# Peptides against a protein of PDB entry 2FGR, part 10

Target 1, 331 residues: chain A of PDB entry 2FGR
Amino acid sequence: SSVTLFGIVDTNVAYVNKDAAGDSRYGLGTSGASTSRLGLRGTEDLGGGLKAGFWLEGEIFGDDGNASGFNFKRRSTVSLSGNFGEVRLGRDLVPTSQKLTSYDLFSATGIGPFMGFRNWAAGQGADDNGIRANNLISYYTPNFGGFNAGFGYAFDEKQTIGTADSVGRYIGGYVAYDNGPLSASLGLAQQKTAVGGLATDRDEITLGASYNFGVAKLSGLLQQTKFKRDIGGDIKTNSYMLGASAPVGGVGEVKLQYALYDQKAIDSKAHQITLGYVHNLSKRTALYGNLAFLKNKDASTLGLQAKGVYAGGVQAGESQTGVQVGIRHAF

## One batch from the design tools (peptide; aimed at target 1 T4 R284)

Design b1_p10_8_s3 (made by RFdiffusion4, then SolubleMPNN; from b1_p10_8, 4 letters changed)
Fold by OpenDDE base, seed 4:
Structure b1_p10_8_s3 (fold): chain B 331 residues (1-331), chain A 10 residues (1-10)
Amino acid sequence: as target 1 above (331 residues)
Amino acid sequence: FELALETDPK
């Protein structure tokens, strides 16, 4: 048996030129290159190729020392694994997000990530971004010559919001091919939630692919998220991402990523472009910088997610520029 | 490396 203490402390100085009032925000933020975390994990060999596992992980907010507390909301799983794959019980990334966010070159954090995994509809569920779920059972297959899959179901436990029942129910999965330089995946999910106290289904389809050319990596995502409301019509967003990364001088990595968020319900688009650089001081410690530009069109109010500084929206049709410069340390 | 998704675990 083993128990491993692990973590990441990622803290940055961040700036955005506009908030919801049109004013700049700046300060010390967190999780600009990787989400800051503290975790415990371990495995026990049960014999016969069967292993038990546990994983407990919470987010660290280094700017305020976790003033709002610490929890294991990132992951709190017990698992069995073997030749059959892995079964997990507990809060975790849902299989769709776990797989499909892997194509995000900005690691689904900071001001540069793909923001498609979002609550697009003012959903009232806690996890309406489609990223994690409570009461989750997940299964992950082994890799069979590149082919792999994951499936998940989260119990709603009869949670209600307004007149909506079954809130928090998730069903979803992905199929993937991961072999050498190529990765490709298709994910499908449905989550039950509420919007305006009314039952709403959050449907998600995501296609992702990447190819590592050695000298550079190309990555892409295509996503449709649809909040199917009984009243008021569907809230549909088509999100697109294309990114490239390349090693620099053996100690650095440059990243460039573009995303388009076509918000159909408001007939409005947002364009995001981010340039990032990571400079490895060691295997554990890196300096990083991100420069992001978000252009909202028409009624779009999206904001860059400068966690710890400003993660709110902007005025409709406004553009936002963000910068993060920070230190990431893994232990 | 776990995928650091911007979920506010709050």
Scores: peptide ipSAE 0.030, ipTM 0.542, DockQ to the pose 0.076
OpenDDE base, seeds 1, 2, 3, 5: peptide ipSAE 0.019, 0.025, 0.023, 0.017; ipTM 0.509, 0.639, 0.652, 0.540; seed 3 fails the geometry check

Design b1_p10_8_s4 (made by RFdiffusion4, then SolubleMPNN; from b1_p10_8, 5 letters changed)
Fold by OpenDDE base, seed 2:
Structure b1_p10_8_s4 (fold): chain B 331 residues (1-331), chain A 10 residues (1-10)
Amino acid sequence: as target 1 above (331 residues)
Amino acid sequence: MELALETDPK
């Protein structure tokens, strides 16, 4: 049996030019290039091609030393794997987010990522962003000639909010083709939640694709998120992303990504553009910089996610500029 | 440095 201790410490200096009051914010932030984490994982060979596994992972906040505490909310799974694939029991990324966030060139981290995996409706459930779930069972297939898939179900355990009686139930999955330079995926999910104390379904459909040309990589996402409410009408957002990355001088990577968030319930759009650079000092240590611009139109109030400095919204129709410069170290 | 702790369950 093997046990591995692993982690990442990623800390930055961050700036945003506007908060909800129109004032600038700056300071020491976390997780600008990769989410800071501490984890334990291991495997046991059971013979006959069967393996047992465990994975425990929590987020690290380097700016305050985890003043709010430490937990294993990133992942806490036990698994069996073999020629049939992998079955996981416990809190994890849901299969849809695990696969479809892989097309985000900013890896769902810092001020530049695709923000489509969001609670668009002030949902009252703990994981209404569609990223992770408690009480999750997941299955992942092997890769067969490029084809692969993942499926998941999370138990609600009769969690109630107001009149909603199935809060936290998740069902979802993806199908994908991964072969050489090409990746393409379709994901579908439904999560039960509450909005204003009333039962609400969070439906999600996501298409992703990427192609690696060697000299550059292109990546794209198309997503619809719909909070279906019995009273007050549906809250629908269509999100689009297109990005490119390229290696620079064998030790660097440049990334450019655009996203559009069409928020149908408020008839308002937001545009995000981000330029990123990573400079590898070693296999484990990198310097990085991100520059992001977010333009809200009409009633849109979206803010960049400068974790540890400012992650709130801005005034309706306002633009926000963000900068992060930091160090990432993996151990 | 991967610290491989061999936990031998005796």
Scores: peptide ipSAE 0.026, ipTM 0.649, DockQ to the pose 0.083
OpenDDE base, seeds 1, 3, 4, 5: peptide ipSAE 0.019, 0.029, 0.017, 0.015; ipTM 0.534, 0.656, 0.530, 0.540; seeds 3, 4 fail the geometry check

## One batch from the design tools (peptide; aimed at target 1 L5)

Design b1_p11_1 (made by RFdiffusion4)
Pose (drawn by RFdiffusion4):
Structure b1_p11_1 (pose): chain A 331 residues (1-331), chain P 11 residues (1-11)
Amino acid sequence: as target 1 above (331 residues)
Amino acid sequence: SLEAFVFSWTP
């Protein structure tokens, strides 16, 4: 049995060459290499291989001292685990995002990550990026011979927005194979939401795979996200990503990631290339840099996510360059 | 440097 207080402070200077008005922005931001966080977790041995766990974790914003107030919105769970796997109750990453975001070499944070888990259709639900859910129950199997799976159901509790009376419902899961060097997963999910006050399903299918050669690792993601309005119409986005990472000189790591976002509703594509470098001063402390280029075509207005500096859009068809340099300290 | 706090026991 144990109890652990833990966290990460990851703060950076960041710059983007343009915002929605075309002006550059620079400043002090956060979470470029790993999401800054504070948390408390524990595991209690109940005997016979059965364990009880808890986990409370919230995001830290070092640039403004959590000016909007601290919370445990990253994870707030209680669980039982054993030879049967693990059952968790509480807000957390849904199984599809928990497993599939592991294929993103930029840890789903900073200006370099895969942007597929986003609210492509301006859905009105609390978590229309498909990442986390309130009122979540999840089951995770053990890994037997490399095979493993996860399932989750989040209750809508009759949350109503317009014609949608089940906003926030999540049903989803994944199947996967993980043997150490090789990992592959297929995730499928549906969420209930509303767009402009009209009931809408958010359907998501995601495939991810990676192989760690030791001298380098190759990783990729494919995703279709479809917001399908009940009365007709849809906003569909296909997202693609391929990346590689390699250790450099003991202590160092280089990462490169290319992504494409095909936004069918506006018949427009965006392409992104991101180069990253991590230099470990210790197991707990790293300096890092990220350089990203995002090219929007046609009506696309996607922007790089320089958290704490600028994470909005850009003018239609504009290219945007971004940089983050910072320090990550885990405790 | 700063590290995680850990407390443990045997039941």

Design b1_p11_1_s1 (made by RFdiffusion4, then SolubleMPNN; from b1_p11_1, 3 letters changed)
Fold by OpenDDE base, seed 5:
Structure b1_p11_1_s1 (fold): chain B 331 residues (1-331), chain A 11 residues (1-11)
Amino acid sequence: as target 1 above (331 residues)
Amino acid sequence: GLEALVFSWVP
């Protein structure tokens, strides 16, 4: 058996030029290049090619020392693995997000990430961003000739919000091809939630692909999210991302990513452009900088996610510029 | 639509 303590502390100085009042915000933020975390994991060989595993992981907030507490909401799983793949029981990334966020060159973190995995509809469920689920059973296949898949089901446990009686039920999965420089995936998910106390289905379709040319990596995402409401019509968002990264001088990485969020329910678009740089001081320590520009059109109020400083919206049709400069340390 | 076809397997 083995037990490993692991973590990341990522803290930055962050700035955004506009909040919801039109004022600037600045301070110490968290998780600009990677989500800060503390975790425990281990495995036990049970013989016959069977292994047991556990994984406990929580978010760290280095700016306030976890003033709101610590939990294992990032992952809290027990697993069995073998030649059949892996079965996991417990809160985790849902299979769709686990796979499809891997195409985000900003690691689903900081001011630069693809923001498509979002609660677009003021959903009242705890995980209406489609990223994680409670009460989750997941299965991941082995990789066979590049092909792999993951499936998940989360129990609602009769959670009710208003008249909705199946809140938190998730079903979803992906199919993928991962071979050398190429990755491509299709993910499908439905989550039961509530909007305004009414039962709502959050449907998600995501396509992702990346190719590593050695000198540069290209990555892309295409996503549709649809909150199906009985009253007021569907809340649909089409999200698009295209990014490139390249190694610089053997110790650095530059990243450029564009995203478009076409918010159909408000007939409004938002454009995000992010330039990032990571400078590796060692295998475990890096300096980084991110520069992001978010242009809202019409009724769009999206804000950059400068976690620990400002992650709220802006006024409709306003643009926001964000900067993060920080240290990432892994242990 | 496509969503109804794709998610028809959801229990």
Scores: peptide ipSAE 0.024, ipTM 0.659, DockQ to the pose 0.013
OpenDDE base, seeds 1, 2, 3, 4: peptide ipSAE 0.020, 0.018, 0.020, 0.020; ipTM 0.630, 0.628, 0.644, 0.634; seed 3 fails the geometry check

Design b1_p11_1_s2 (made by RFdiffusion4, then SolubleMPNN; from b1_p11_1, 4 letters changed)
Fold by OpenDDE base, seed 4:
Structure b1_p11_1_s2 (fold): chain B 331 residues (1-331), chain A 11 residues (1-11)
Amino acid sequence: as target 1 above (331 residues)
Amino acid sequence: GLEAIVLSWVP
């Protein structure tokens, strides 16, 4: 059996030129290149090709020293794995997000990531972004000549919000092909939630693909999220992403990513473009910089996620510029 | 259900 302590401390100086009042925000932020984390993981060989595993991972906020406390909300799983694949019990990334966020060149964090995995509808569920779930059972297949899949179910445990029952129930999965330079995936999920105290289904479909040309990587996402409400009509968002990354000088990586968020319920689009650079000082330590532009149109109020500085919205139709410069250290 | 998601999906 083994136990490994691991983590990432990622802290940055961040700036956004507009908040909800139109004022600039700046300060020390976290998780600009990778989510800061502390974790414990281990495995036990049970013989016969069967292994037990555990994984406990929490977010680190290096700006305030975790003043709000520490928890294992990133992942808290026990697992069995073998020739059949892996079964996980406990809070984790849902299979759809685990797979489909892998196409995000900004690692689903900082001011540059694909923001499609979002609570688009003021959903009252804790995980209405479609990223994680409590009470989750997940199954991941082995890779069969490139083909793989993952499935998950999260129990609602009769959670209610207003008149909504089954809150927090998740069902979803993906199918994928991962072979050499190519990755492609289709993910489908439904989550039960509430909006305005009324039952709402969060339906999600996501296509992702990437190709690594060696000299550059291209990646793309196509997502539809639909909050199906009994009253007030559906809240649908179509999210698109296209990104490229390339190694620079053997020690750097440049990333450029564009995303479009077509928010159908408000007939409003937001455009995000992010330039990122990572400079590896070592295998474990990097400097990074991100420059992001978010253009909201019409009624769109999206904000860049400068965690620890400002992650709120802006005024309708306002554009936001964000910068992060930081250090990432892995241990 | 999940099947209805696929049928209702338009890019």
Scores: peptide ipSAE 0.010, ipTM 0.472, DockQ to the pose 0.012
OpenDDE base, seeds 1, 2, 3, 5: peptide ipSAE 0.010, 0.009, 0.008, 0.006; ipTM 0.481, 0.397, 0.403, 0.471; seed 3 fails the geometry check

Design b1_p11_1_s3 (made by RFdiffusion4, then SolubleMPNN; from b1_p11_1, 3 letters changed)
Fold by OpenDDE base, seed 5:
Formats: structure tokens, C-alpha cells, sequence
Structure b1_p11_1_s3 (fold): chain B 331 residues (1-331), chain A 11 residues (1-11)
């Protein structure tokens, strides 16, 4: 058996020019290039091609030293793996997010990420962003000729909110083709939640693709999220992303990503454009900078996710500019 | 279910 301690400490100086009051925010933030984390993982060979595994991972907040505590809410799984693939038991990324966030060139963190994986409807469930689930069973196939898939089910355990009786139930999966420079995936998920104390289905469909040309990588996402409500109609968001990254001088990477969030329930769009640069000082340490611009239209109030500084919304129709400059260290 | 998601999807 093996046990590996691993982590990332990513801390930045961040600025946003507007908060919900129209004021600027600045300070020390976290997770600008990669989510800061501490984890333990290990495997045991059981013979016959069977392996047991565990994975325990929590988020680190380097700005405050985890003042709100530490937990394994990022992942807390036991697994069996072999020629059949991998079965996981415990809280994890749901299969859909695990696969489809891989097309985000900003690694689902900082001020530049694709923000489509969101609670668009003031859902009352703990994981209404569609990223993770409690009580999750997941299965991942082997890669066969590029083809792979993942499936998951999370138990609601009769969790109730108001009149909703199946809160936290997840069913979802993806199919993918991953071969050399090409990746493409389709993900489908339904999560049971509540909005205003009423049962609501969070339906999600996501298409992702990327191609690595060597000199540059292109990546794209198409997503629809629907919160299906019995009263007030569906809350639908169509999210689109297109990004490019390129190596610079053998030690750097430049990233440019655009996203559009078409918020149908409020007939309002938000446009996000982010320029990022990572400079590798070593295999483990990097400097980075991100510059993001978010343009809200009409009733849109989206804010850039400058974690540790400001991650709230802005006034309706307001634009926000964000900057992060930081250090990422992996161990 | 997942089938209902596919059928209900609209651009």
C-alpha cells in the first residue's frame, strides 16, 4: 500500500473594481490559478488486477489559514479499480463536472473560469452548482480506443427542504472520446433540489471539446442548465465558452477565454473575457496573472470569483474588471 | 431521468 500527501497553495493579490455597492475590493485571495488543497491518497494492490484506493482532499485558504475549518469536501472517497474501471464511494466531483470542467482553461478557479456550473436559481441544495455531491457512487470506465464514460448516483437520504423530499439526489454521466490531441464529451445530469421550499429539478446538458495543436490548444463548452420549477416557470441558462492557450518561451503559458451566459429567465446576458499568464519558476512553483472583464447586460448581476477578496455579484447591468497576481506552489 | 433531460433540452 502507498500513502501520498499532496497539495497546492495558491495565494494572490486580487482586485475588483466593483462590488454590489459599486465599490472596489482588493486584498489577498486564494486559488487564482488552481484551487488550493491538501490531500491524502493511497492505493493497495489486492492482487488479480484489483486495487483499493482512498482519496481525502480539502480546500486550503492561505489568506486566513482555514479560519472556517478544514474538511474533506473536495473529495472523500474509497474506491475499487481494475480492468473493469473504477468504482468510487463518497463525496466527489460528480462525473459530469469532473469531465466537463476539464475543458475550462482556467481550471474552474479564479476570476477567469467558465461559470456555467452554477446555482442559477437560488436553489437551496448544498451542491446546486452541479459540481459535487454527497452520498455519491461513481463508476468510470477504462479508456477503450479513446472512448470512456462516467456515471454517478447520489442518494438524497430523504433530505427535505420545505415540501421537497429528494434534495441532493443526483443522477448523471458523460460519454467521451479522448485520443491524443483530441478530447470531446457529452454530459447529462439531473439533481433534485428546492427553490422557495418547492421541489425543483436541476437539469444540465454540457458539450465540451478541445484540441491541442502543440503550438496552441483550443477548448470549448456549450451548456444548458434548467431549474425546472412547478411555479414561476423554468430558470434556463445557456452558457458558451471558447478558449485558447499557448506555451510561451518554454516556461510560460498564455490563456485567453471568452464566455457568454445567456440567462433566459431574466432575458439578460453576461460576457466574460479573461487573459491569463502562468510563468513556471519550476515544476512545482509558478507565478501567474489574470485579467478579467465581465460585462453584465440588463438584469444580469454576475461577479468575477476573486475568492478570498470578493466573489459576490454587482449591480444589474454593471461591468466588473478583476485582476489577480499570485504564486502557486504544489507539493 | 436523463432521457427527459435530452428531450427537454432547447437551445
Amino acid sequence: as target 1 above (331 residues)
Amino acid sequence: GLEAIVLSWTP
Scores: peptide ipSAE 0.031, ipTM 0.762, DockQ to the pose 0.012
OpenDDE base, seeds 1, 2, 3, 4: peptide ipSAE 0.017, 0.010, 0.029, 0.007; ipTM 0.610, 0.401, 0.741, 0.518

Design b1_p11_1_s4 (made by RFdiffusion4, then SolubleMPNN; from b1_p11_1, 5 letters changed)
Fold by OpenDDE base, seed 2:
Structure b1_p11_1_s4 (fold): chain B 331 residues (1-331), chain A 11 residues (1-11)
Amino acid sequence: as target 1 above (331 residues)
Amino acid sequence: GEEAIVLSWVP
């Protein structure tokens, strides 16, 4: 049997022109092109086409050396796989986020990503962004002529917040078609949480598609998130994304992505546009730059996610500009 | 290919 040690160290210099006070922030940030990570994984052949697997992965913060500690909160799974697909036990990406974030040309990280997978309602659950879950069982089908699917269930284990007694329960899945240059997927999820100490359902529907023309790739997302509250009405957000990427000179990639976040509960929109460039120095090492502009309207207070520098909001109706320039190294 | 450090594990 073999155990593989793997990781990414991604560190940048980052700037945002506004924080919540209207002041600029700048410094050394992390995870601008890919999330920095350290992991262990392995597989055992059990014969007959059956394999056992494990995967342990945690986030690395290169700016402070993991001053808040290290854990395996990115993934901690044991699995069985074969001709039937793969069953996973343990904390992981939920099936909906695992599939639908693949259409984000900014790899769900840095200042440029699609921000639809978010806690839109001040939900009190630990994973109310709909990205990962504790106590998760997942199943992924093989790919049959392009068709594939994934399903997941997370146990709440009677976690209580206020009067909510099922916090952290997740059920969700996707269906997809992945064949040659085309990818398309539909995801549905429900997560139990609390808002203001009251039981709340986080419902999510996401449609994604991409097409690779060889000379360029187009990608899109359509999402609705709805925090269904018994008191105070629903908190609904419609999120849209359209992006394009193209190879440059055989060693580079340019990316342009637009997103719109229509926050219905506050009748307010936010517009995000990001230009990115990656320059491959090798198969494992790249330089990168991101330039993002976020325009909030009316009561919207969204901020760009310059991890390690500033990831908070801005004043209502304010615009924010962000820059990241960094190094990504994979091992 | 991902250059990963492969540790030989003998149980």
Scores: peptide ipSAE 0.072, ipTM 0.732, DockQ to the pose 0.426
OpenDDE base, seeds 1, 3, 4, 5: peptide ipSAE 0.042, 0.065, 0.017, 0.063; ipTM 0.581, 0.728, 0.509, 0.728

Design b1_p11_2 (made by RFdiffusion4)
Pose (drawn by RFdiffusion4):
Structure b1_p11_2 (pose): chain A 331 residues (1-331), chain P 11 residues (1-11)
Amino acid sequence: as target 1 above (331 residues)
Amino acid sequence: SIVSFFSSLLS
């Protein structure tokens, strides 16, 4: 049995060459290499291989001292685990995002990550990016011979927005194979939401795979996200990503990731290339840099996510360049 | 001490 207080402070200077008005922005931001966080977790051995766990974790914003207030919105779970796997109750990553975001070489944070888990249709639910859910129960199997799976159901509790009376419902899961160097997963999920007050399903299918050669790792993601309005109409986005990472000189790591976002509703594509470097001063402390270029075509207005500096959109068809340089410290 | 710390932080 044990109890652990833990966290990460990841703070950076960051710059984007344009915002929605076309002006540059720079400042002190956060979470460029890993999401800053504070948390408490524990595991209690109940005997016979059965364990009880808890986990409370919230995001830290070092640039403003969590000015909007600290919370446990990253994860707030209690669980039982054993030879049967693990059951968790509480807000957390849904199984599809928990497993599939592991294929993103930029740890789903900073200006470099895969942007497929986002609210493409301006859905009105609390978590229309498909990442986390309130009122979640999840089951995770053991890994037998490499095969493993996860399933989750989040209750809507009759949350109502317009014609949608089940906003926030999540049903989803994944199947996967993980043997150390090789990993592959297929995730499928549906959420209930509303767009402009009209009931809408958020359907998501995601495939991810990676192989770690030791001298380098190759990783990729494919995703279709479809917001399908009950009365008709849909906003569909296909997202693609391929990336590679390699250790450099013991202590160092280089990462490169290319992504494409095909936004069918506006018949427009955006392309992104991101280069990253991590220099470890210790197991706990790293300096890092990220450089990203995002090219929007046609009506696309996507912007790089320089958290704490600028994470909004840009003018239609504009290209945007961004940089983050910072320090990550885990404790 | 931890409980007090988080209670204070959440307030």

Design b1_p11_2_s1 (made by RFdiffusion4, then SolubleMPNN; from b1_p11_2, 6 letters changed)
Fold by OpenDDE base, seed 2:
Structure b1_p11_2_s1 (fold): chain B 331 residues (1-331), chain A 11 residues (1-11)
Amino acid sequence: as target 1 above (331 residues)
Amino acid sequence: SIAEFLAKLLA
């Protein structure tokens, strides 16, 4: 048996030129290149190709020393693995986000990531962004000639909000082909939640693909999210992403990513473009910089996620510029 | 079924 302590501390200086009042925000932020974390993990060989595992991981906020506390809400799983794949019990990334966020060249972190995995409505569930779930059982297949899949189910445990009696239930999964430079995946998910105290289904379909040409990598996402309401109509968002990355001088990486969020319920679009650079000082330490532009049209109020500085929205139809410069250290 | 689930998502 082995137990490993691991983590990342990622802290930055961040700036956004507009908040909800139209004022600039700046200061020390967290998790600009990678999410800061502290974790424990381990495995036990049970013989015959069977292994037991555990994983406990929580987010670190270096700017305030975790003033709001520490927990294992990133992941808290026990697992069995072998030639059959892996079964996990406990809070984790849901299989759809686990796989489909891998096509985001900004790793679902900082001011540059694909923001499609979001609570696009006033969903009242704790995880209505479709990223993680409580009470989750997950299964991941091995890779068979490139083909692989993941499936998950989360129990609602009769959680009630208003008239909704199954809040927190998740069912979803993906199928994928991963072979050499090529990756492609299709994910489907449904989560039960509430909007305005009424039962609502958060339905999600996501297609992702990437190809590594060696000199550069291309990546893309297509996603539709629907909050299906019996009263008031559906809240639908179509999200698109296209990105490219390339190594620079053997120690750096440059990234450029564009995303479009077509918010159908308010007939409004938002455009995001981000330029990023990572400079590796070592295998464990990097400097990084991100520059992001977000253009809201019409009634759109999206904001860049400068965690620890400002992650709220802006006034309808306003544009926002964000900058992060920071240090990432892994241990 | 998977087909029904897909149909619901795509509708």
Scores: peptide ipSAE 0.013, ipTM 0.483, DockQ to the pose 0.014
OpenDDE base, seeds 1, 3, 4, 5: peptide ipSAE 0.006, 0.009, 0.006, 0.006; ipTM 0.456, 0.472, 0.446, 0.472

Design b1_p11_2_s2 (made by RFdiffusion4, then SolubleMPNN; from b1_p11_2, 6 letters changed)
Fold by OpenDDE base, seed 2:
Structure b1_p11_2_s2 (fold): chain B 331 residues (1-331), chain A 11 residues (1-11)
Amino acid sequence: as target 1 above (331 residues)
Amino acid sequence: SIAEFLAALLA
């Protein structure tokens, strides 16, 4: 048996030029290049190619020393793995987000990531962004000639909000092809939630692809999220992303990513463009900088996610500029 | 059913 202590501390100075009142915000933020974390993991060889595993991981907030407490909400799983693949029990990334966020060049972190995995409808469930789930069982296949898949089911455990009686139930999965420079995936998911105390289905379909040309990598996402409501009509968002990254001088990486969020329920679009740079000082330590621009049209109020400084919205139709400069250290 | 689920997502 083995046990490994691991983590990342990522802290930055961040600035956004507008909050909900139109004022600037600045200060010390967290998780600009990678999500800060502390974790424990281990495996036991059971013989015959079978292994047991555990994984416990929580988020670290370096700006305040986890003043709100520490938990293992990032991942808390026990698993069995072998030639058949891996079965996991416990809170984790749902299979759809685990696979499809891999095409985000900003790794779902900081002010630059693809923001499609979001609660678009003021859903009242705890995980209505479609990223993680409680009470989750997951299965991941091996890779067979490039083909692989993942499936998950989360129990609602009779959680109720208003008249909704299945809040937190998740079913979803992906199919993928990963071979050499090419990756492509299709993900489908449904989550039961509530909006305004009424039962609502959060349906999600996501396509992702990337190709590594050696000198540069291209990546793309296409996503539709639909909150299906019995009263008030559906809340639908179509999200698009296209990005490129390239190594710089063997010690750096530059990233450029564009995203479009077409929010159908309010007939409004938001455009996001982000430039990022990471400079590796060592295998474990990096400096980074992100510059993001978010343009809201019409009734759109989206804000950049400068975690620890400001992650709220802006006034309808306003633009926001964000900057992060920080240090990432892995241990 | 899975078919209904897929149809609902694609609609």
Scores: peptide ipSAE 0.009, ipTM 0.498, DockQ to the pose 0.014
OpenDDE base, seeds 1, 3, 4, 5: peptide ipSAE 0.006, 0.008, 0.000, 0.000; ipTM 0.476, 0.514, 0.453, 0.303

